# Peptides against a protein of PDB entry 3OGK: the designs that were tried, part 44

Target 1, 307 residues: chain A of PDB entry 3OGK
Amino acid sequence: ATPDRLSRRFPNLRSLKLKGKPRAAMFNLIPENWGGYVTPWVTEISNNLRQLKSVHFRRMIVSDLDLDRLAKARADDLETLKLDKCSGFTTDGLLSIVTHCRKIKTLLMEESSFSEKDGKWLHELAQHNTSLEVLNFYMTEFAKISPKDLETIARNCRSLVSVKVGDFEILELVGFFKAAANLEEFCGGSLNEDIGMPEKYMNLVFPRKLCRLGLSYMGPNEMPILFPFAAQIRKLDLLYALLETEDHCTLIQKCPNLEVLETRNVIGDRGLEVLAQYCKQLKRLRIERGADEQGMEDEEGLVSQRG

## One batch from the design tools (peptide; aimed at target 1 K85 D167)

Design b1_p20_4 (made by RFdiffusion4)
Pose (drawn by RFdiffusion4):
Structure b1_p20_4 (pose): chain A 307 residues (1-307), chain P 20 residues (1-20)
Amino acid sequence: as target 1 above (307 residues)
Amino acid sequence: SLYDETETPMEELYLEKLEK
């Protein structure tokens, strides 16, 4: 339908969610220029959806121009913006929205592709934003943003509940973790072990409410930092973990309250067996495919009728 | 919502991260 039709039928929308490209685009089957331009919608938002406080774009083309317009037109009213698997913008668009939308409660860019010119958008949040509840750049290449800015955001945003990040060294986020007192969910970061520091981590202060998490590149040697509070973990994202079938069993075994598990097929039939009696409350399970070229990551990394 | 639902990730990004 045309944006005109939407605003005529529902002039007082508070929340809007638009999907663009077919689902096949998540698997590199749809041309990049196929469509899903968000621009006519943002123009319609400017003129006729004057009550809109939340926008979620999914698999759509979003430009800097169209985010500059959205930021100016909705400003302090934009409580939530989700750029979900979108493309076509840059850090100029992010900066525009974080400077004009001073009360953003939830900002999300998961799996989006954009051009990173600088890191001022994150710094701008750190300097002026107090209201942020959820910040999410989970599956994203950011090389110019400072972990100091993220820590500062945690110090200023009492209501920060959920943060998902890129390839920050976990050790650089120690300050962030101490400051994020109310943090219930963390995903991302980078666990980089060097033989030089056998106990490079073991001294992580995780927020005492963290119960939904996934540490990227987590190996068997760093896995134990989860054991002190594994009884509390309700969601686990081992999708980007570097741990073998045996290690999965050991960790899954310690999470009796786990309700959500996402993982690669390395979990193996053996891992599913463990999951079968320790985690009776499990509600959602997703076993993504792993490295399927040179053996199934190990000789148990195949799930079957047994699992 | 404060929490995200489970879903399948984008394949290209998923595989590139695994190659690291």

Design b1_p20_4_s1 (made by RFdiffusion4, then SolubleMPNN; from b1_p20_4, 10 letters changed)
Fold by OpenDDE base, seed 3:
Structure b1_p20_4_s1 (fold): chain B 307 residues (1-307), chain A 20 residues (1-20)
Amino acid sequence: as target 1 above (307 residues)
Amino acid sequence: SLFEEVEERDEELYNRRLAK
């Protein structure tokens, strides 16, 4: 479809999702007319889609200029922006979004590739937004943003329910967790094993409503921090956890209300058996094969036709 | 039967995170 045809057919469109080419194409020379750039769509949004409040770009090229135009065109009417696996922008574009769209509820840039200039965008968001419900920059590498801004967001956004982040040291997020009283979902962070201090994370206090969780780099020594509320866990993202098969079994047995599990092949047939035995409410299961498991010959750590 | 169809992920990014 073309942008103009879309607006003519659906002048009152409220939600738009656009998908570009596979990720591999984004790293090569892309012709301007293949449909991967959001520019013509942003132009159409600005001119003719006056009721659009939700925008989802997936695997598209997005420039700072595109973001700036979108931000100014929709302003506080923009409730959702998802830059899903996009590229081509910098944090200046994000700054424009949060500056002009101060009532944004969902901001996602998961797996997007960008140039990080500074942490101003998150600071601006923290200073002015009180509407945020979902913040997701999972699988991104922001190095210049402050966990204090995340804490401020949690304090100011009473409806904040889902936050997915990059590699913040989890102890730096203590204030965030304390402030995020209504948080139901958290993914990301970074757990760093300390052989000399195995109890390093045991005093972490999670939001009371937390039920969807994925702590990056969580190993068997850190896993017990989940045990006090394991019964209320509905979704686990263990894709980036450092759990072996037996660790999976241990954790799964403590999560009888688990509905969604995402993990790696390391769960094995044994883990799947345990999952079937203890998690009767399971709805979705995603198993990935990680690079760390390539060449692994242990049957226990492999998912077969039995699973 | 519970397996979901998963869309293509960024393999490079995925592997980089696992390498940490």
Scores: peptide ipSAE 0.112, ipTM 0.737, DockQ to the pose 0.265
OpenDDE base, seeds 1, 2, 4, 5: peptide ipSAE 0.086, 0.107, 0.106, 0.075; ipTM 0.724, 0.734, 0.732, 0.726; seeds 2, 5 fail the geometry check

Design b1_p20_4_s2 (made by RFdiffusion4, then SolubleMPNN; from b1_p20_4, 12 letters changed)
Fold by OpenDDE base, seed 4:
Structure b1_p20_4_s2 (fold): chain B 307 residues (1-307), chain A 20 residues (1-20)
Amino acid sequence: as target 1 above (307 residues)
Amino acid sequence: SLFEEVEERDEALYNARLAR
């Protein structure tokens, strides 16, 4: 499809989703006419799609100029921006978005590749936004953003229900969790085991409505922090948890209301049997091959045809 | 029937996280 054809056919379009090539292709030579750039679409949005409030770019090349143009063109009418597995921009582009789109409700840059200049974009968002419902920079490498700004966002955005972050130390998010009273979903963070302080995470207080969860680097020693509310968990992302087959079995048995599970093949046939036995409300199951497959000591950590 | 298709993830980032 071409941008001009879209606008002619749907001048009142409110939501647009564009998909580019697989991410691996972004690291190769990309022809200028490949269609992976959002520039022509942003131009068309600016000129002809005056009612557009939701934009989702998946695996696209997005420049700061593109983001700036989009931000200025849609301003407070932009409610959703998803930069899903995109590349080509810096945090300056994000700053432009949050500066001009003060009523944005969903901001996603999950698994996007970018150049980080500073943490100003998150600070600006914290200072001026009260509408945010979904914030997602899962699987990103922000190092210059402040957990205090995340806390401020939680305090100011009472409709905030889903937050996915990079590798924040979980203990730095205590203030955020306390402020995020309506939070239902959290993914990311970083659990860092400490032999000298094995219970350093046991006093974490999670939002009472939390039911969709994916804590990065959660091992069997940290897993018990979920037990007090395991019965209310509906979705688990265990892709980056450090759980073996038996650990999966332990956790799954405590989550009878689980609807969605994402994990690695370490769950094994045994884990799948336990899942079938205890999670009768399961609707979706995603199993990926783990990089740890070569180092797996547990031979049961493989999914066979029985699964 | 419960299986979803596995979508592509960034392998470098994925492996880095698992290597921790």
Scores: peptide ipSAE 0.027, ipTM 0.637, DockQ to the pose 0.276
OpenDDE base, seeds 1, 2, 3, 5: peptide ipSAE 0.061, 0.024, 0.024, 0.042; ipTM 0.692, 0.602, 0.619, 0.681; seeds 1, 3, 5 fail the geometry check

Design b1_p20_4_s3 (made by RFdiffusion4, then SolubleMPNN; from b1_p20_4, 11 letters changed)
Fold by OpenDDE base, seed 3:
Structure b1_p20_4_s3 (fold): chain B 307 residues (1-307), chain A 20 residues (1-20)
Amino acid sequence: as target 1 above (307 residues)
Amino acid sequence: SLFDEVEERDEALYNARLAR
């Protein structure tokens, strides 16, 4: 489809999702700058799609100018912006979005590549937004944003239900978790093992409604933090957990209401057996290949044809 | 397809994150 054709056919379009660079591009040595630019779409949105409130760009090239134009064109009508695996923008573009779209409910930049200039965008969001429901910069590298701004967002946005972040030290998010009373989903953070302080995270208090969780770098020593509310967990993201096969088994046994599991091949056939035995409500299972040791069929840490 | 609803993670970024 083309932008102009879309607007002519659907002038009252509310939601738009565009996919640029094909998945195969990652493996076919296609230049990084190859793919779709959002520019012509942003132009069309600005001119002819005046009821558009949800925009999802996937694997597209997005410039700060594109974001600025989109922000000004949609302003408070923009409820959802997802920059999914996009590239080409800086935090200045994000600043423009949060400055002009003060009623945005969903802001996602998961796995996007960008140039970080400062943390002003998150600060601006914290200072002026009260509508945010979903904030997702999972698998990104923000070094200049403040956990305090995240806490402020949680305090001011009472409808905040899902937050996915980069590698914040989890202990720096204590205030955030306390403020995020309605939070149902959290992914990311950073658990840092301290051999001298094995109970470093044991006093961490999670939001009462938390049921979808993915703590990065969670090892077997930190895993017990989840046990008090494991029965409430419906979704687990273990892709970046530091759990071995037996650790998976231990955790899964404590999550009888698990509906969605995302993990690596390390779960093994053993873990899948345990999953089948204890998680009768499982609806979705995603197993990705990680940097796991190579093994034979039916070996722990390897999913075979049996699994 | 420009309107493909299939969600896939970036394998390269995934592996890079695990290497941290």
Scores: peptide ipSAE 0.017, ipTM 0.474, DockQ to the pose 0.308
OpenDDE base, seeds 1, 2, 4, 5: peptide ipSAE 0.011, 0.016, 0.009, 0.017; ipTM 0.511, 0.474, 0.511, 0.494; seed 5 fails the geometry check

Design b1_p20_4_s4 (made by RFdiffusion4, then SolubleMPNN; from b1_p20_4, 12 letters changed)
Fold by OpenDDE base, seed 3:
Structure b1_p20_4_s4 (fold): chain B 307 residues (1-307), chain A 20 residues (1-20)
Amino acid sequence: as target 1 above (307 residues)
Amino acid sequence: SLFEEVEERDEALYNKRLAR
């Protein structure tokens, strides 16, 4: 409940997860400054939680000063930092983390809101880290980072198994995919349809162990790039794919080992029937309502109670 | 039903991506 109580009760705490603002804050129902600052927790971590290796902040306000204090306090002992849907920091804070925490294994800032000053944080990570296993800045807007640094990270971090990125052009990640020999999971990127060059992505080579995938903006023309290894796919994130119901059916039929599917209502009852028929190992299904489906009365794109 | 409707993601970012 309170930082001081936590440290007294669990002085040897190795992992901490804090949840700040409820989802209602996303709708401006809760003031931005309500109960969500990590500062008192970072202070307690710095002073009393000397064995803490993993920190997960969810929906909290995190300043650059907080990140700097955390980085210096934990240094190479920090193995995991997750800034999950956090706000209030800049890329300077990220730079501090990667500068001081050179043995970080997991760095996540998925859906975080930040001010981007430069791409130095990713460059610094590329230059000095060899321990990284998970890098996740999915659903973020980095415009100043280099895909070349991502390639360098892949080359230097032999244990890199999961990478989720923003809207990098997939063709700029060719070098990354080649270097990331042990990569099992990739999400993000940007597939850009070119009517004049329908085969634009057909020669894309994915890491051999890739089995969890979510390519952003993947349409039916790009979907065939998955077919050569569709049988080894265990997880698909289709939330940001541009696939219709029939496209879902086509892809699902090719993924008999699918365990996790995340998609939109566009899958429809038909897609769910196909899923049940072909994906006998399915463990988890997540269906979200897409904004694009608001107003489409197309019955095929709706999941009914039968699903 | 084996599926759960989960609207846990940031709707603004979600909508922005789907609009592309």
Scores: peptide ipSAE 0.024, ipTM 0.635, DockQ to the pose 0.326
OpenDDE base, seeds 1, 2, 4, 5: peptide ipSAE 0.025, 0.024, 0.026, 0.023; ipTM 0.582, 0.613, 0.641, 0.617; seeds 1, 4 fail the geometry check

Design b1_p20_5 (made by RFdiffusion4)
Pose (drawn by RFdiffusion4):
Structure b1_p20_5 (pose): chain A 307 residues (1-307), chain P 20 residues (1-20)
Amino acid sequence: as target 1 above (307 residues)
Amino acid sequence: TEALKEYLEELRHSRQHAVS
């Protein structure tokens, strides 16, 4: 339908969600230029959806121009913006929205592709934003943003509940973790072990409410930092973990309250057996495919009828 | 382990740019 039709039928929308490219685009089957341009929609938002407080674009093309218009037109009213698997913008567009939308509660860019010219957008949030409840750049290449800015955001945003990040060194986020007193969910970061520091981590202060998490590149040697509060973990994202079938069993075994588990097929039939009696409350399970070229990651990394 | 880490980095990059 045309944007005109949407605004005529529902002139007082508070929340809008638009999907563009077919689902196949998530698997590199759809041309990049196929469509899903968000622009006519943002123009319609400017003129006729004057009550809109939340926008979620999914698999759509979003330009800097379009986000500059959205930021100016909705400004302090934009409580939530989700750029979900979108493309076509840069850090100029991010900066535009974080400077004009001073009351953003939830900002999300998971799996989006954009050009990173600088890190001012995150710094701008750190300097002026107090209201941020959820910040999410989970699956994203950011090389110019400072962990210090993220820590500062945690110090200023009393209602920060959920943060998902890129390849920040976890050690650089120690300050962030102490400051994020209300943090219930964390995903991302980078656990980089060096033989030089056998106990490089073990001294992580995780927020005392963290119950939904996934630490990237977590190996067997760093896995134990979760044991002190594993009884509390309700959601686990081992999708980007570097741990073998045996290690999965040991960790899953310690999470009796786990309701959501996402993982690669390394979990193995053996891991599913463990999950079968320790985690009776499990509600959602996703077993993604792993490295399927040189053996199934190990000789148990196959799930079957047994599992 | 190094090969798996490279695979995961490539997978993440591919997923980020799959809907480009």

Design b1_p20_5_s1 (made by RFdiffusion4, then SolubleMPNN; from b1_p20_5, 13 letters changed)
Fold by OpenDDE base, seed 4:
Structure b1_p20_5_s1 (fold): chain B 307 residues (1-307), chain A 20 residues (1-20)
Amino acid sequence: as target 1 above (307 residues)
Amino acid sequence: REARRRFLDEERRRRMNATK
């Protein structure tokens, strides 16, 4: 569809999701000019889609100018912006969004590529937003944002239920977790092993309602921090965990209410057996390739035809 | 653990670069 056709057909559209290039385009198999720019869509949104409150761009090129135009056009009417695997913008564009869209409830830039200029966008969000429900910059590289701003967001946004972040040291998020009383989902962070302090993370306190979790670099030494609430876990993202097959078995056994598991092939047939035995509510299983697949040496670490 | 961490870092980097 073209932007013009969309607005003519659906002048009262409230939610728009646009998908740009397919995965094949990431390998230069499809030219960039193949409908990948959001600019014409943003123009159409600005001019003709006055009721639009939710925008989801997937695999599109988004400039700061596009974001600025969108922000100003929708202002406080914009409740959802998802920049899903997008590129072409900087943190200035994000700043424009949070500056003008003060009632935004969902802000996502997961797996987006951008130029980071500063952390002002998150600071602005922290200072002015009280509506945020979902914040997701998982699989991004922000080095200039402050965990204190995240804490402020948690304190001010009472409806905050899902937060996915980059590589914050998890201990820097203690204040965030304390403030985020209604948080149900957390992904990201960074657990950093300290041989001299094996219990570095043992005293972490998670939000009481937390049931969807994915901690980056969680190893067997850190895994026990989940045990107190493992029974309430419904979703686990272990794609970036540092767990072996046995560790998977241990954790899975403690999560009888698990509905969604995302992990690596290291779970192995053994882990899948344990999963089948203990997780009767499982609805979705995602298994990706891991480092261990390069070494066919450990049969337990491989999902075979048995799985 | 270090090897796995490196692998994960590379995977993350690849995913992020693929979006460029």
Scores: peptide ipSAE 0.435, ipTM 0.912, DockQ to the pose 0.588
OpenDDE base, seeds 1, 2, 3, 5: peptide ipSAE 0.430, 0.420, 0.063, 0.429; ipTM 0.911, 0.909, 0.713, 0.910; seed 3 fails the geometry check

Design b1_p20_5_s2 (made by RFdiffusion4, then SolubleMPNN; from b1_p20_5, 13 letters changed)
Fold by OpenDDE base, seed 1:
Structure b1_p20_5_s2 (fold): chain B 307 residues (1-307), chain A 20 residues (1-20)
Amino acid sequence: as target 1 above (307 residues)
Amino acid sequence: RKELREYLDKRRRERMTATR
């Protein structure tokens, strides 16, 4: 569909999701006219889609100008913006969004590629937003944002239920977790082993409602921090955990209410057996291939096609 | 642990760069 055809047919559209070409198609010379740019859609949104409150761009090229136009056109009517695997923008575009869309509830830029100029966008969001429910910049590289702004967001946004972040040191998020009283989902952070302080994470206090979790670089030494609330865990993202097969078995048996598991082949057939035994509510299982296959000669770390 | 972390970081970067 063309933007103009959409607006003519659905002038009262409230939610729009656009998908660009699959990444596999990006290996070929993408003609300029392939429809991967959001610009014509943003123009149409600005002119003709005055009730639009939710925008989801997936695998699209998004410029700062596009974001600025969208922000100004929708302002406080914009409740959801998802830049899912998008590229072409900078943090200036994000700043425009959070400056003009002060009632935004969902802001996602997961797996997007962008140029980071500063951390002002997160600071502005922290200073002015009280409506945020979902913040997701998982699998992104922000080096100039402050964990203090994330804490401020948690304090001011009482409806904040899902936060996914990049590589913040998890100890820098202690204030955030304390403030985020209604948080149900957390993904990202960074757990860093310290030989001189092996128990540095043992006193981490998570939000009481936390049930969807994915801590990056969680190893067997850090895994026990989950045990006090493992029975309430419904989703685990272990894709970036540093857990072996036995560690998976140990954790899984403590999560009887697990509904969604994402992990690597390191779970092995043994881990799958334990999963089947203890996790009777499992609805979704995602197993990705990991490097664990290259180093471990032992068959135990491989998920066989028979399982 | 270090090698696995480096691998996971590489995979993450590859996923992020595939958006360029």
Scores: peptide ipSAE 0.434, ipTM 0.905, DockQ to the pose 0.555
OpenDDE base, seeds 2, 3, 4, 5: peptide ipSAE 0.418, 0.428, 0.425, 0.423; ipTM 0.897, 0.904, 0.902, 0.902; seed 5 fails the geometry check

Design b1_p20_5_s3 (made by RFdiffusion4, then SolubleMPNN; from b1_p20_5, 11 letters changed)
Fold by OpenDDE base, seed 1:
Structure b1_p20_5_s3 (fold): chain B 307 residues (1-307), chain A 20 residues (1-20)
Amino acid sequence: as target 1 above (307 residues)
Amino acid sequence: REAMREYLDKRRKERQNAAK
């Protein structure tokens, strides 16, 4: 499909999803210049797709100029922007989006690669947005953004239901969690073990409606912080947790309403058995291979093809 | 735990690179 054909056929298009380079490109099977740039699409959006409120770019090359053009063209009509596994932009492009699209409800940069110039984009979002429902920069590296701005967003955006972040120290997000009264989903952060303070995280208070969760670097010592609300957990991302097979079993037994689990092979056949026993509502299971296989001689930490 | 963190960080970076 070409941009011009799209606008001619669907002048009243409200939602657009473009997929760029397929996963096969990971194997260098696809030439770089196969048309992964959003530029011609942004031009078409700006000129001819006046009702477009949702844009999803996946595995596309996106420049700051593209974002600026999109932002100015759609302004407050833009409700959703997803830069999913995109590259080529900087935080200046994000700043343009949040500056001009003040009623944006969904902003996603998950797994995107960008150059970070400053934290102004998040600050601007915090100062002016009250509409945000979903904020997702999971699996990104921001070093210049402030957790205080995230707290401000939570305070001002009463419909905020899903937030996925990078490597914020979880203790810096205490204010955020307190403010985010309607938050249902949280992923990311960083749990950092302190041998001198084993109870460092025991006083963490999560939003009451939290039911989809993925805490990075959560180990067995931190896992008990989930127990008070484990029964309400519906989605659990353990891909970046520091849990062994037994820890998985312990946690899974406490999550009878679990619908989605993402974890590593460390769950093992035993963990899968426990999952089948206790999680009757399970709809989706994702198991990734991890380094857990290389270090553990114990066959129990491996998921067999029979499991 | 530190070794696992390093591994997970590596995996995260690999995913990010695969998105390029």
Scores: peptide ipSAE 0.398, ipTM 0.895, DockQ to the pose 0.576
OpenDDE base, seeds 2, 3, 4, 5: peptide ipSAE 0.301, 0.342, 0.374, 0.379; ipTM 0.865, 0.883, 0.889, 0.890; seed 2 fails the geometry check

Design b1_p20_5_s4 (made by RFdiffusion4, then SolubleMPNN; from b1_p20_5, 11 letters changed)
Fold by OpenDDE base, seed 1:
Order: C-alpha cells, then sequence, then structure tokens
Structure b1_p20_5_s4 (fold): chain B 307 residues (1-307), chain A 20 residues (1-20)
C-alpha cells in the first residue's frame, strides 16, 4: 500500500504498523523506492491521519527529521511510538518526540540502531511525562542516559508497568525499583559478579507486582534474588542469563505459574522435562541455539529434536 | 562464566548490529 492510498481509505486510522524489508534484504542497500524509509509515511501521517495515536515502525529507516515531523504533527495525541529494529536517527530525534509528545504512553526503541549524542531525551521525558506505561530500549546501547532519570520516570508515571533497558548496572536501578510500584515487567540491566562481594545483589528489592523478568548476566549466585517472588513469575527471559542446565532446573521448579520462557539450548532435555513437570501454564517456549554447545561436551545441555 | 558472558555480549552486539 502507498501512504496516500492508506489515508484515503482510512482517514480515521488510529494505529499504524509498518514493516520494512526482512533482515535478509538489509544486506542490499534498500533503494529509496523500496518502502524502507518512513519519510513518505510520516508526511502522510502529518497531513492526513489526524486521528493517529499509535505508530509502529519495524525495520525501517527513520531520520531525526522524520521523528521531528511526526512529533510536531501528532504532539500530545501520540500515545504510542515503536521504533522496532529501526535505524538512521539520533537521540535528537528522540528528544523531539519526548519534548512534543508529552502524553506518550508507550515509547519503544528495542533493537534499534542510532547515534547517541546525549542523554537529554530521557531527562526531558523524566521532567515532563506522567503518562508513560511502557518504556523499552532493550537491546540498545545508551551510555549517556542517567539511571536517575529512570527513577524520576518511575516516580512520576504511576501507570508505568513495563520497562526494558540496556546495560545499566542493576544496583544503579535500586531507586528505580523502589519508585516503580506498579511495574510488572522488567528486562535488561547488567549483573556484574564481584568475587570480593558475593552478596552484592542480595539486598535488591523488586517491585511487588513484577511477574515478567529478564535480567542480563544473571548467574547462579544472583539467581536466588528471584526466589522470594518466583511463584508469581509468568514470563522469564533467560537468553542472556549465565545459567547452566541445573540452574535452569532449580529456577523452573520455583516458577509454577510460568507462561513464557525464552532461553538457550543449555536448558537441555533435562530442563525441558522439569519445565513440563512444574510449569503446567506454559504457553510459549523459545529456545535459541547458544555457544553452550561448543564448549560443553555434556549431552545434557542439548535440546534434542525429539523434545 | 566470563567466556560465556563474552559470548552472550557478542551475540547481543551482533543482534543489535544486524539492525543496521
Amino acid sequence: as target 1 above (307 residues)
Amino acid sequence: MEALREYLDKRRRERMTATR
């Protein structure tokens, strides 16, 4: 569909999701004419889609100018922006979005590639937004944003229920977790083992409603921090956990209400057996192949094709 | 654990780069 055809057919469109070309096609420079750029769509949104509240771009090229135009055109009417696996923008574009769209509820940049100029966008969001429900910059690299701004967001946004972040040291998020009283989902962060301080993370207090979780680099020493609320966990992302097969078994046994598990093949047939035994509510299982196969000769860490 | 962390970090970076 062309942008102009969309607006003519659906002038009252409230939600738009655009998908660019599959990753396999990204190896070839997507010519301007192949619909990989959001520019013509942003133009159409700005001119003709006055009821649009939700925009989702997936695998598209997005410029700062595109974001600025979108921000100014939709302003406080924009409730959802998802830049899913997008590229071509900088943090200036994000700043424009949060400056002009002060009532945004969902802001997602998951797996997007961008140039980071500063952390002003998160600061601006922290200073002015009280409506945020979902913030997701999981699998991104921000080095200039402040965990204090994230804490401020949690304090000011009472409806904040899902936050996914990059590589913040988890201890820097203590204030955030304390403030985020309604948080149900958290993904990301970074756990960093300190041999000299084995109990470094034992005093972490998570939000009481937390039930969807994925902590990066969580090892067996840190895993016990989940045990007090493991029974309420419904979604667990272990893709980037430092857990072996036995650790998976230990954790899974404590999560009887688990509905979604994402992990590596290190779970093994044994872990799958334990999962089947203890997690009767499981509805989605994602197993990715990991390097766990290359180093561990132990057959127990492999998921067989029969499982 | 460190080798696994490095591997996972590499995979994360590859996943992020594959979006370019």
Scores: peptide ipSAE 0.408, ipTM 0.898, DockQ to the pose 0.558
OpenDDE base, seeds 2, 3, 4, 5: peptide ipSAE 0.390, 0.392, 0.394, 0.397; ipTM 0.893, 0.894, 0.893, 0.894; seed 3 fails the geometry check

Design b1_p20_6 (made by RFdiffusion4)
Pose (drawn by RFdiffusion4):
Structure b1_p20_6 (pose): chain A 307 residues (1-307), chain P 20 residues (1-20)
Amino acid sequence: as target 1 above (307 residues)
Amino acid sequence: LDPAGQKAKKLEKLKERLKE
């Protein structure tokens, strides 16, 4: 339908969610220029959806111009913006929205593709934003943003509940973790082990409510930092973990309250067996495919009728 | 099917480390 039709039928929308490209686009089957331009919708938002407080774009093309218009038109009213699997914008667009939308509660760019010119958008949040509840740039290449800015955000945003990040060294986020007192969910970061520091981590202060998490590149040697509070973990994202079938069993075994598990097929039939009696409350399971070229990551990394 | 975009890049990096 046309944006005109949407605003005529529902002039007082508070929340809008638009999907563009077909689902096939998530698997590199759809041309990049196929469509899903968000622009006519932003123009319609400016003129006729004067009550909108939350926008979620999924698999759509979003430009800097369009986000500059959205930020100016909705300003302090924009409580939530989700750029979900979108493309076509840059850090100029992010900066525009974080300076004009001073009260953003939830900002999300998971799996989006954009050009990164600088890191001022994150710094702008750190300087002025107090209301942030959820910040999410989970599956994203950011090389110019400072972990100091993220820590500062945690110090200023008393309601920060959920943050998902890129390839930050976990050690650089120690300050962030101490400051994020109310943090219930963390995903991302980078666990980089060096033989030089056998106990490079072991001294992580995780927020005492963290129960939904996934540490990227987590190996068997760093896995134990989860054991002190594994009884509390309700959601686990081992999708980007570097741990073998045997290690999965050991960790899954310690999470009796786990309700959501996402993992690669390395979990193996053996891992599913473990999951079968330790985690009776499990509600959602997703076994993604792993490295399927040079053996199934190990000789147990195949799930079957047994699992 | 193979994933696209940022997810694909992340998985390529993960696969490189798994090969090591």

